# Ledger of designs, part 37: peptides against a protein of PDB entry 3B8E

Target 1, 230 residues: chain A of PDB entry 3B8E
Amino acid sequence: PFLIFIIANIPLPLGTVTILCIDLGTDMVPAISLAYEQAESDIMKRQPRNPKTDKLVNEQLISMAYGQIGMIQALGGFFTYFVILAENGFLPIHLLGLRVNWDDRWINDVEDSYGQQWTYEQRKIVEFTCHTPFFVTIVVVQWADLVICKTRRNSVFQQGMKNKILIFGLFEETALAAFLSYCPGMGVALRMYPLKPTWWFCAFPYSLLIFVYDEVRKLIIRRRPGGWVE

## One batch from the design tools (peptide; aimed at target 1 K164)

Design b2_p20_4_s3 (made by RFdiffusion4, then SolubleMPNN; from b2_p20_4, 14 letters changed)
Fold by OpenDDE base, seed 1:
Structure b2_p20_4_s3 (fold): chain B 230 residues (1-230), chain A 20 residues (1-20)
Amino acid sequence: as target 1 above (230 residues)
Amino acid sequence: DEEELKALEEYKKALEIYNK
C-alpha cells in the first residue's frame, strides 16, 4: 500500500498510525493465534524427499502464495479508497500525481474531477475518511487469511474451526476494528474517521475471493502433489 | 449517523486548530 502511494503520488490511503495499528494490533494477534494453531497433519508430518531442495522449494512456493494473498488484500483496500474518493468527486485518474498539492496546506483550491475546489481541511477529512475503511477492509480480508492459514492441503470445511485461540484472535481483531472505527476521539487520535456500517460489506467480495483462491489452490495441491502451486 | 457526523465535526475543528 505504501509503495503504491509513493509510486502513483496519490493521497495517502493508509496513515502511519493505521499502519502501526495493523502491525501491532491486527498482525500480532493472528500471529499468536497461529502459534497455537493445531497444524494440519500433512504440513506437520511432511518429510522432504530431498532435504536440501524440497524444503527450500516448498518455502518459496508458500511465500509466493501468501504474497499473492497480500496483494489481493491491498487491492481490496485500494478499491474502497478509490470508491470513497470518487463519491467525493475525485476520480482515480485525477488522483494520480495529486499528492503534492493535496498535502500542501497552503493550497486551498485543489480541484476535484468536477471543478469543485477543496480546502486543505476538507481534503484531509476525505483522506482520513479513507483510512478507516481501508483498515476495516484489511481486517475483513484477514478473516479469510487466518482461516486459510489453518490448513495447507485440506479444505477449511474438512478441518473445521475448532481452535479457540484462532477464534479469539478473529474476535479481538474485529473488536479492535470496531473500536477504532466507532469510538469517539479516534478520528483525532488516530486519524480514523467513523465508518458507516455499510462499508464493512465492501470488503466481503475480496474476502470471498481470497477464500475461493485458497480453496482452488488446495484443490490443485490435492490433485497434483508437488506442483508449483503448493 | 449522528455520532459519525459529530466525530467528523470534532475532527474538523481539530484540523482547523492544527492548521492555525
Scores: peptide ipSAE 0.024, ipTM 0.601, DockQ to the pose 0.010
OpenDDE base, seeds 2, 3, 4, 5: peptide ipSAE 0.022, 0.021, 0.019, 0.022; ipTM 0.580, 0.588, 0.522, 0.608

Design b2_p20_4_s4 (made by RFdiffusion4, then SolubleMPNN; from b2_p20_4, 14 letters changed)
Fold by OpenDDE base, seed 1:
Structure b2_p20_4_s4 (fold): chain B 230 residues (1-230), chain A 20 residues (1-20)
Amino acid sequence: as target 1 above (230 residues)
Amino acid sequence: LEEELKKLEEYKKALERYLA
């Protein structure tokens, strides 16, 4: 997300606070749960026949899968961002390169795609309005990741503690998302303005996409055991 | 307090615009 922001010079889709909330709140608990899973799986998995190659392949595949899921999550967040800005008169093409003028406090007549002039304050309001939906989109997409993890045959019973930690993490991030979205003063304190409930549904197509992606991946793994997708 | 009130008013105005 931050790379696209730098490369495209668009208004900031995710604030520093939302990034910190993702890194510390959303990603840390799952990461801990994954670390425990790896520890439990390393305890449960008989020593790989070739510990060096099998671990490297598995780590690379896990890293690639999580990297791809992370990219889909980011795309979902950006989609929500672009939809909100488009509804406010800023089409995606118009946002390209707009950041310099967007962030300039002295420019109070930034035109949208329809010729409406936006003050700096108005622009920052709509920018901060995008931060919360982006965060919520990530949270909703994480629900799909949980479902994916649970649909792994051997994982539900063997990962009981991890699943509890993961479920707790998802509950915590959802509660945090609701708190940050609807608690009075969060817009001032954290630059996260309230989210219309309808925007929660904007993430659902991407959750479905991740679900479909994982099912397709699982189908490929089942059809080609030992492939580069395991 | 005045600065917080001003921020709250801006937030309220933002919310009204967003809900509108």
Scores: peptide ipSAE 0.019, ipTM 0.520, DockQ to the pose 0.009
OpenDDE base, seeds 2, 3, 4, 5: peptide ipSAE 0.000, 0.007, 0.015, 0.015; ipTM 0.240, 0.278, 0.465, 0.453; seed 3 fails the geometry check

Design b2_p20_5 (made by RFdiffusion4)
Pose (drawn by RFdiffusion4):
Formats: structure tokens, sequence, C-alpha cells
Structure b2_p20_5 (pose): chain A 230 residues (1-230), chain P 20 residues (1-20)
């Protein structure tokens, strides 16, 4: 959101105060719950881990996330940001450009008249809007994320999805999102109510992508002992 | 039961905080 904000100088898809809603807020309970996760095999049947090699935060870890499911999770939120505007004057292939504030009116685009009070608006189909969706879009995929980061070898099936806390940590997250996106007014610090009708589901298309993917490879992992590149 | 209870309690807390 901040990165592409510079390369193609488009409108800020995600705010800073808006980021401190995934960390010390929403993703919180989910990860804590990840811990209550149980065994995945008879571990008391394997030499002790050699602290010289198999680190905790391996780098393959980074690959399988920071550059793989952080992306398809990236596109999903970096999509809703578009159709959050298209239904207001989004430039499907346009927009790519600054948007002053002292401008107050004077300019708009794709058949419109945006600015003052609609500058609070020219930055409101984004502020109290786009951001907040690019938010719920996050959590949206954090589901398939939270359900895939529940094993590194077994399918959600071969390991029943019964991490009481986590299952009941999901609504414990999703709810925070909505109870926060429709907060009777805590929209001052955060953003405004994203139209329940669609503004939510739009990110859900991608979550199904995440899931099946890591779900597949795990088979490639199992159907292949010392799986190749994966 | 316990996780559900804790969950409900948490939601109530979150809802109350969000109303306030």
Amino acid sequence: as target 1 above (230 residues)
Amino acid sequence: VVPVVVFVVFLVVVFVVSVV
C-alpha cells in the first residue's frame, strides 16, 4: 500500500493508523490461538533439533509467506481498493496521480466534480472508505491464512479443524473488524462503514485462492518425500 | 464450553467497547 503509492503515485490504499489494526488488534487473538494447536505427529520420535541449522524463523518461512501468500493476499486487498472506487469514480486504468487537499474542488476525474467537503470526500471514498475495505480484505484472507498456518504437512482434513480457540477466535476477529467498521462513531480515528452488501465479499474471492494453494502443495510435499523445489 | 463462554464474553467486551 505504501510501496505502490510511490511507484505509480496513486491514492494511499492503506493508512498508517490503519495498519495498527492488524497487529496490536485483529490478528492478535488468531496467532495466540495458533499456539493452542496440537501435535501433528509423534515428535518424541526424532533426534533433537540441531540449533545450528533448523532455525525457528527459517528463511523458507519467509519465502512461503513474505513472498508467496503475502502476495496473493496482496492482490486481493490491492483489488478491493479499486472496485471501492469504481462505484464512485474510480479510474480503472486512470487516476495515477497526486490529489492535493488545499485544492478544494478544482479537479476531479472520470466524469465528476470532486473537492471541498467533497475533498473531505475526495479523500473519503478512500479515508473512511478504501482503507477500511483494504482492511476487511486483509482479515478476509487471514481466515484462509489462519486455517493454513495450522500445519506444515497435514491437510485441514487430516487434522480436524477443531482448535476451539482458533475457530472461536475467528469470529473473535472478524467481529472486531465489523464492530469496528460500523463503530457508531469510532470512525473518527478509523474509517467509515463499508457497504455490507459487497464491500466485504470482494476480497473473499482471493481467500479461496490462498487456501487451495498451500493445501495442494502439502500434497506435493507428502506425495513426494523430499519434495523438490517445494 | 469454556472456549465458547470466553469467546462470548470477549465479544460482549468488544461490543461494549465499540458502543462506548

Design b2_p20_5_s1 (made by RFdiffusion4, then SolubleMPNN; from b2_p20_5, 19 letters changed)
Fold by OpenDDE base, seed 5:
Structure b2_p20_5_s1 (fold): chain B 230 residues (1-230), chain A 20 residues (1-20)
Amino acid sequence: as target 1 above (230 residues)
Amino acid sequence: DEVLEEALKRLKEILEEALK
């Protein structure tokens, strides 16, 4: 998100406070929960591999897969960001290069795509209105990510939802998202203004995309053991 | 929770200063 912010010179889509909430609040419990997940049944049935070379290759492939998932998460957040700004009169093409004027507190006549002038305060309200939905989008997409992380090869339908700690983690991050989104004072305290409940659904296509992506990946791995997709 | 609250407070201050 930060790299795209720099490259595109768009208004900041995700605040630093929100990022901290993701890192410290959302990801910790799920990460711990994965340590207690039931081992994949086929892991112990694999033929002996060279522990030095094959382990390193697998770790690289896993890292790449998680990198791809992270990109899909970011895309989901940016989609929500652009939709909100478009609904407020700022089309995506108009946001390109707008940051300099957007962040200048002395400019109170920044025009949207329809010629409406926005004060600095109004612009910042809209910007901070985007922070919460972006965060919520990440959380909703993380639901799919956490579910798929249970196994490397087996489908979620085969492994099932047996880890109670993982389920607790999903509720914890959802509760945190709801708290940050709707608790009074979050706009002032964290620059996270309340969002309409409909924005929770904006991330669902991306959660589905991650789920489908991982199921297809796992299907390929099962059909082609030791392939590059692992 | 206290550590998080303090961190959030500090971040808020930094952000407010950066926005000035």
Scores: peptide ipSAE 0.005, ipTM 0.292, DockQ to the pose 0.043
OpenDDE base, seeds 1, 2, 3, 4: peptide ipSAE 0.000, 0.000, 0.000, 0.000; ipTM 0.251, 0.276, 0.215, 0.297; seeds 3, 4 fail the geometry check

Design b2_p20_5_s2 (made by RFdiffusion4, then SolubleMPNN; from b2_p20_5, 19 letters changed)
Fold by OpenDDE base, seed 5:
Structure b2_p20_5_s2 (fold): chain B 230 residues (1-230), chain A 20 residues (1-20)
Amino acid sequence: as target 1 above (230 residues)
Amino acid sequence: DEVRRLAEERLEEIRRRALE
């Protein structure tokens, strides 16, 4: 998110507070839950052909897969961000290069895509409104991420949802997202302004995309053991 | 014009909620 923010000079899509909440609130409990997940039988039973090279290659492939998932998460967040801004009169193309004027408190007549002038206060409200759905999108997409991380090769349908700690983690991060999004005073305290509950559904296609992507990947791995998609 | 109106309404709604 920050890289795109810097390169495109768009209004800040994700605030520092939201990043901290993701790091400390939404990632920690799920990570712990995964430690208690039953080891996949294939991981434990499959001896590496070459202990040095195969382990390294596998770690690299896992890292790449998580990188791809993270990219899809970011895309989902940005999609929601652009939709919110578009509904407020700022089309995506108009946001390019707008940051300088957007962040200038002395400019109170920044024009949107339709010629409406926005005060600094108004712009910041819209910006902070975008932080919430971006965060929520990440949480919703993380649902799929956590579920798919249960196994490396097996389908989620085969492994099942037996880890109660994982389920607790899903509820915890969801509860945190709801709290930060809708609790009174969060807009003032954390610059996370509330969003209509219906906007939570904007993330669902991306969550589904991650799920489908990983299931297809795992299916390929099962059919083509030793492939580059592992 | 409709987009402007909707934006203003939304902004006021968000502002109100943020101040609660």
Scores: peptide ipSAE 0.022, ipTM 0.543, DockQ to the pose 0.023
OpenDDE base, seeds 1, 2, 3, 4: peptide ipSAE 0.024, 0.020, 0.019, 0.019; ipTM 0.510, 0.531, 0.500, 0.491; seeds 1, 2, 3 fail the geometry check

Design b2_p20_5_s3 (made by RFdiffusion4, then SolubleMPNN; from b2_p20_5, 19 letters changed)
Fold by OpenDDE base, seed 2:
Structure b2_p20_5_s3 (fold): chain B 230 residues (1-230), chain A 20 residues (1-20)
Amino acid sequence: as target 1 above (230 residues)
Amino acid sequence: DEVLKLALERLERLRKEALA
């Protein structure tokens, strides 16, 4: 998110402190939970390969998996970010390069996509309005991501929810999201505007889509092992 | 910094109003 902020010169979608909360408070417990997930049955049936190459391959696969999860989460967050800004008059194309004027406190006539002028205060209110939904969206997407990452090939329905640590992680990140969204002082401390409960559902269509696509992907892998879809 | 402070104060007021 921070890299996209710099490259695209858009208004800051998520504060640095909030990012730290995601990395240490939201992502850490789920990551630990995944480490204790039961191995996929087909992986356990595989004979040991060359230990030197297998270690490298496993490290690469883990790195790729975490990288993909992070990208999916970021995409979900940015989707919510763009929806909120669009509802407030700022279309995505208009946000490109707007950061310089957006962050300038002396410019009080920044125009939105419809020609309406926004003061610095108004812009910051809208910006901070995006921070909380962005964070919550990441959490909601993580629900789906954690579930689908339990297996490489098997359906979630086949393996089930046996990992109590994973279940605990899901509740923990949800509780953290609720705490950061609704606890007094979080608006000042983390620049997170309180979230309307309805915004929790903004990420649900996206989470459902990735879940369905992943199940279809796994189905294809089971039917056609060794395909490019892996 | 003053404008930012005012924005944060306004956000806090809006939060209280929204949750009341």
Scores: peptide ipSAE 0.072, ipTM 0.716, DockQ to the pose 0.026
OpenDDE base, seeds 1, 3, 4, 5: peptide ipSAE 0.027, 0.022, 0.024, 0.022; ipTM 0.652, 0.496, 0.602, 0.600; seed 4 fails the geometry check

Design b2_p20_5_s4 (made by RFdiffusion4, then SolubleMPNN; from b2_p20_5, 19 letters changed)
Fold by OpenDDE base, seed 5:
Formats: structure tokens, sequence, C-alpha cells
Structure b2_p20_5_s4 (fold): chain B 230 residues (1-230), chain A 20 residues (1-20)
């Protein structure tokens, strides 16, 4: 997200505080839960043909998969960001290069895509309103990520939701997201203004996309063992 | 004009939410 912010010079889509909340609040319990998830019997029973090379290849493939999931998460967040700004009169094209004027407190007449002038205060309210939905979007997408990460080859439908710690992690993330989104004072303390409940649904297509992507990946692995997708 | 009105309405809603 930060790289796109620099390249596109758009208003900040995700605040530092929200990033910290993701890293410290939402990712820790799920990571622990995954450590206690039963490894697929096939992963533990298959002797690596070459312990050095096969381990390295597997680590690279895992890293790439997580990288791809992270990109989809970011896309989901940006989608929500652009939708909110568009609903407030700022079309995506208009946001390109707008950062300089957007952040200038002395400019109180920044025009949106429809010629409406926005004060600095108004712009910041909208910006901070985007931070919360971006965060929530990441959390919702992480639901799918957590569910798919419990297995490498088996479908989620085959493995089921057996890890109680994982389920607890999902609820914790959701509770944290709700707290940060709707608790009084979060706008002042964390610059996370409350959002409409409808914004939670903006992430669902991306959550589904991750789920489908991983199921397809796993299906390919099952049908072609030893392929490049493994 | 309709989009502007919608934006203004949304802005007012956001202001109200920010004050809570």
Amino acid sequence: as target 1 above (230 residues)
Amino acid sequence: DAVRELAEKRLEELRKLALE
C-alpha cells in the first residue's frame, strides 16, 4: 500500500496505526493457530527426494503464494478505498497526483471530480474514513487466508475447521476490527473514523477470490503431483 | 448535481460519525 501511495501520489489509503494493528493485533494469534494445525499427513510422510533442493523449492513456492495472497489483500483494500472516495466525489483518476494539495492545510478549495470544493478538514475526515474500511477489508480477506493456510494440498472442505485456536483467531480479528471501527474515540485517538456496515461487504469478493484461487491451486497440485505449482 | 448532493450528504454523515 505504501509503495502505491508513493508511485501514484494519492491520498493515504492506510494509516500507520492501522498497519500496526494488523501486524501486532490480527496476525499474531492466527500465526500461532497455524503452528498448532495438524500438518497434512502427506507433507510429513513424503521423504524429500533431495532434502536440500526440494526444501528450498518448497520454501520459494510458499513465499510466492503468500506474496500473491498479499497482493490480492492489497487490491481489496484499494478497491474499498477508491469506492469510498468515488462516493464522496473523488474519482480514481482525479486522485492521481492530488496528494500535495490534499495534505496542504492552507488549501481549502480542493475540487473533486464534480467541481465541489473541499476544505482541509473535510478532506481529512474522508481520508481517515478510508483507513478503517481498508483495515476491515484486510481483516475480512485474512479470514480466507487463514482458512486456506491450514492445508497445502487438501481442500478446505476435506480438512474442515478442526482447529479451535484458528476459529478463535478469526473472532479475535473480527472483534478487533469492530472495536477499531466503531468504538467511540477511535477517530480522535487512532484517526480511524467509523464506517457504514455495508463497507464490510466490499472485501467479500476478494476473500472469495483468494479462496477460489487456493482451491484451484490445491486441485492442480493433487492432479499433478510434483508440478511447478507445488 | 445529483452526485454532488450525494457527496454532500455523505460528508455530513461522516461528520456526524466523527463527532460520536
Scores: peptide ipSAE 0.042, ipTM 0.671, DockQ to the pose 0.022
OpenDDE base, seeds 1, 2, 3, 4: peptide ipSAE 0.019, 0.019, 0.018, 0.021; ipTM 0.480, 0.476, 0.487, 0.533; seeds 1, 2 fail the geometry check

Design b2_p20_6 (made by RFdiffusion4)
Pose (drawn by RFdiffusion4):
Structure b2_p20_6 (pose): chain A 230 residues (1-230), chain P 20 residues (1-20)
Amino acid sequence: as target 1 above (230 residues)
Amino acid sequence: PFFFFFSVIFFLFVFLFFVV
């Protein structure tokens, strides 16, 4: 959101105060819950881990996330940002350009008249909007995320999805999002109500991508002992 | 709004505690 905000100087898809809503806020309970997760095998049948090699935060870890599911999760939220505008004057292939505030009216695009009070709006189909969606879009995929980060070798099937806390940590999260996106007014600090009708589901298309993917490879992992590149 | 937000959090934690 901040990165592409510079390369193609488009409107800021995600705010900073908006980022402190995934960490010390929404993803919180989910990860804590990850811990209550149980065994995945008879571990008391394997030499002790050699602290010289198999680190905690391996780098393969980074690959399988910071550059793999952080991306297909990236596109999903970096999509909703678009169609959050298209239904207001989004430039499908346009827009790529600054948007002053002291401008106050004077300019717009794709057949419109944006600015002043609609400048609080020219930055409202984004502020109290786009951001907030690029937010629920996050959580949206954090589901398939939270359900995949529940094993590194077993399918959600071979390991029943019964982490009481986590399952009941999901609503515990999703709810925070909405109870926060429709907060009777806590929209001052955060953003405004994203149209329940669609503004949510739009990210859901991608979550199904995440899931099946890591779900597949795990098979490639199992169907292949010392699985190749994966 | 603050009351509402904190109430929601409280209820969710009560629910979660019950689940546990």

Design b2_p20_6_s1 (made by RFdiffusion4, then SolubleMPNN; from b2_p20_6, 16 letters changed)
Fold by OpenDDE base, seed 5:
Structure b2_p20_6_s1 (fold): chain B 230 residues (1-230), chain A 20 residues (1-20)
Amino acid sequence: as target 1 above (230 residues)
Amino acid sequence: ALEALKRKIEELRRLLEEVL
């Protein structure tokens, strides 16, 4: 997210505080919960492969899969960001290169895509209004990520939701997201303004996409053991 | 503690805004 912010020179889509809340608040409990997930039955049935070559390949493939999931998460967040700004009069094309004027407190006449002038305060309200939905989008997409991480090859439908700690982690991150989004004073404290409940649904297509992607990947792995998708 | 954290976060934000 921060790299795209620098490259495209757009208004800041996600605040540093929200990033810290993701990294320290929402990811830790779920990550710990995965350590207690029931071992996948197919892992135990693997014949001893060459431990040097096959382990390295597996680590690379895991890294690639997580990288792809992370990209889909980022795309979901940016989609929500662009939709909110577009609804407030800033089309995506107009946001390119706008950061310099956007962040200048002495410029109170920044024009939107429709010629409406925005004060610095108004612009910052809109920017901070984007931070919360971006964060919530990441949390909603993380639901799918956490669920799919339960197994490497088996479908979620085959493994089921056996880990109560994982379920607790999902509730914890959701409760944190709701707290940060709706608790009075979070706009001043964290620059996270209240979110309309409808924005929670903007992430659902991306959550579904991750789920479908992973199920298809796992299906391919089951049908072609030793393939490059493992 | 929450107010202290809030102040520290705001300080860090100001510092980041100065560096960025």
Scores: peptide ipSAE 0.020, ipTM 0.332, DockQ to the pose 0.030
OpenDDE base, seeds 1, 2, 3, 4: peptide ipSAE 0.015, 0.012, 0.013, 0.019; ipTM 0.317, 0.316, 0.325, 0.356; seeds 2, 4 fail the geometry check

Design b2_p20_6_s2 (made by RFdiffusion4, then SolubleMPNN; from b2_p20_6, 17 letters changed)
Fold by OpenDDE base, seed 5:
Structure b2_p20_6_s2 (fold): chain B 230 residues (1-230), chain A 20 residues (1-20)
Amino acid sequence: as target 1 above (230 residues)
Amino acid sequence: ARKELEELIRKLKELREKVL
């Protein structure tokens, strides 16, 4: 997200505080849950046939899978960001290079895609309104990520939601997202303005995409044991 | 301080409703 912000010179889609809340709040408990579940699922009991080469390959494959999931999460967040800005009159093309004027406190007549002028205060409200749904989008996509990462090879439909720690992690991140989104004062303290509950659904297509992608991946692994996807 | 914060939050909400 931060790289696209620098390259495209767009208004800031995700605040520093939001990033910290993701890294410290939403990722930690899920990661612990996944670590426990991976230990229980005997993924470690298959001694690599060759301890040196097979460990490295498995680590690379895991890293690539998490990297791909992270990219889909970012895309989901940016989609939500662009939709909100478009609904407020800023089309994606118009946002390119707009940051300099957007962040200038002395420019109170920044035009949107429809010729409407926006004051600095109005622009910052829209920007901070984007931070919350970006965060919420990441959380909703993380639901799918946590569910799919529960098993390396088995379908979610086969194992179900048996891990109580995973379920707890999902509730914790959702509760944190709701708190940051709707608690009075978060707009002032964290620059996260509350969003309409309908925006939570904007992430669901991406969550479903991750779920389908991983189920297809797991299906391929099951059908072709020893392929490059393991 | 709490009243000032609540008033500021109210102003920001009102401003948000005008913009969004």
Scores: peptide ipSAE 0.011, ipTM 0.347, DockQ to the pose 0.029
OpenDDE base, seeds 1, 2, 3, 4: peptide ipSAE 0.013, 0.000, 0.000, 0.006; ipTM 0.362, 0.254, 0.233, 0.302; seeds 1, 3 fail the geometry check

Design b2_p20_6_s3 (made by RFdiffusion4, then SolubleMPNN; from b2_p20_6, 17 letters changed)
Fold by OpenDDE base, seed 4:
Structure b2_p20_6_s3 (fold): chain B 230 residues (1-230), chain A 20 residues (1-20)
Amino acid sequence: as target 1 above (230 residues)
Amino acid sequence: ALEELQEKIRELEKLREEVL
């Protein structure tokens, strides 16, 4: 999120406190849960050929998986961000380069994509309105990401949800998201304004898409062992 | 401090309703 903020000069989609909540509160339990994930039945059948090389390969695969998850989460968050701003009159193209004027408290006539003028206070309200749903979107996307990362080749329907730690992590993330979204004072203290329940569903189409994509990928891998998608 | 926070919340909620 911060890299896109710097490159595109867009209004900040996620506050520092919210980023910290994601990094410390949301990502840790899932990471631990994945470490304790039961080995896939097909993986267990394969004895390690070389313990030293296989350890290094596994570390690289884990790092790549976390990198991919982070990218997918960021895309989901930005999707929600752009939806909220578009609903408030700011189309994605118009947000490019807008940051300088957006953050200037002395400019009270920043125009949206439809020619409506926004005061500084109004702009800050809509900016802070993005923080909570961005966080919630990351949590919702992370549900799907964790589930799909549980297995490399097998379908989620074949492997099942046997990891109790993973399930606990999903509930913890959801509880944290609910707390930050609906606890009184969070809007002032954390700049996370209360979230309408409908925004919880904003990420669901995206989560469904990545889930379907991953299931199709896994299906291809199962049907064509040694393909480029493996 | 709690009363001030509650007042700020109410003000922000009102302003949010005007904008959103």
Scores: peptide ipSAE 0.017, ipTM 0.458, DockQ to the pose 0.028
OpenDDE base, seeds 1, 2, 3, 5: peptide ipSAE 0.012, 0.014, 0.005, 0.012; ipTM 0.407, 0.436, 0.280, 0.389

Design b2_p20_6_s4 (made by RFdiffusion4, then SolubleMPNN; from b2_p20_6, 16 letters changed)
Fold by OpenDDE base, seed 4:
Structure b2_p20_6_s4 (fold): chain B 230 residues (1-230), chain A 20 residues (1-20)
Amino acid sequence: as target 1 above (230 residues)
Amino acid sequence: ALAELEAKIKELRKKLEEVL
């Protein structure tokens, strides 16, 4: 998200505090849960035939998978961001390069895609209105990621939701999202304005896309064992 | 407790903004 913010010079889609909450709050617990699940699976699995090569391949596959999933997550967040800004009169193309004028307090006549002039205060309200839904979108997409990560090693039906840490991670990130979205004072403290309940659903198409992507990936792996998509 | 937490978050945010 931050890279696209820098490259495209768009208004800030996600605040620094929300980024920290994602990195520390929403990503850390899932990462720990996956580490525990790996440890449990490694205890249950026969010793890898070649521990160095099999571990390296598995680490590369995991890294590539996380990278791809992370890109889909970012796309989901940006989709929500662009939808909100478009609903407020800023089409995606118009946002390109707008950051400099957007963040300038002395410019109170920034035009939207329809020629409406926006004061600095109005622009910041819209920007901060994007932060909460972006964060929530990431959390909802992370639900799919966590479920997918669980399903990659074994069928969801075979392992069940036995990983209590994973369930705890899902609960924690959801509780954090709810707290940041609806707790009084978060608009002032974190510049995260209250989220309309409808925005929770904006992420669901991307969660579905992640599920479809993972199922397609699994299908490809099953059909071509040793293929580049592993 | 909530007001203290908000104040602490605000302070942390200010510090973060100073570093970034």
Scores: peptide ipSAE 0.006, ipTM 0.298, DockQ to the pose 0.041
OpenDDE base, seeds 1, 2, 3, 5: peptide ipSAE 0.000, 0.005, 0.000, 0.000; ipTM 0.247, 0.268, 0.254, 0.288

Design b2_p20_7 (made by RFdiffusion4)
Pose (drawn by RFdiffusion4):
Structure b2_p20_7 (pose): chain A 230 residues (1-230), chain P 20 residues (1-20)
Amino acid sequence: as target 1 above (230 residues)
Amino acid sequence: SVVVVVVVSFVAYIFYYEFH
């Protein structure tokens, strides 16, 4: 959101105060819950881990996330940001440009008249909007994320999806999101109500991508002992 | 000093764009 905000100088898809809603807020309970997760095998049947090699935060870890599911999760939120505008004057292939505030009216695009009070709006189909969606889009995928980060070898099937806390940590997250996107007024600090009708589901298309993917490879992992590149 | 100024200005711009 901040990175592409510079390369193609488009409108800020995600705010800073908006980022402190995934960490010390929404993803919180989910990860804590990840811990209550149980065994995945008879571990008391393997030499002790050699602290010289198999680190906790391996780098393969980074690959399988910081550059793989952080991306297909990236596109999903970096998509809703578009169609959050298209239904207001989004530039499918346009827009790529600054948007002053002291401008106050004077300019718009794609057949419109944006600015002043509509500058609180020219930055409202984004502020109290686009951001908040790029938010719920996050959580949206954090589901398939939270359901994949529940094993590194077994399918959600071979390991029943019964982490009582986590399952009941999901609504415990999703709810925060909506109870926060439709907060009777806590939209001052955060953003405004994203149209329940669609503004949500739009990110859900991608979550199904995440899931099946890591779900597949795990098979490639199992169907292949010392699985190749994966 | 220049780098600090640039960083501060850039952060300020982001906050300006986000809240205004």

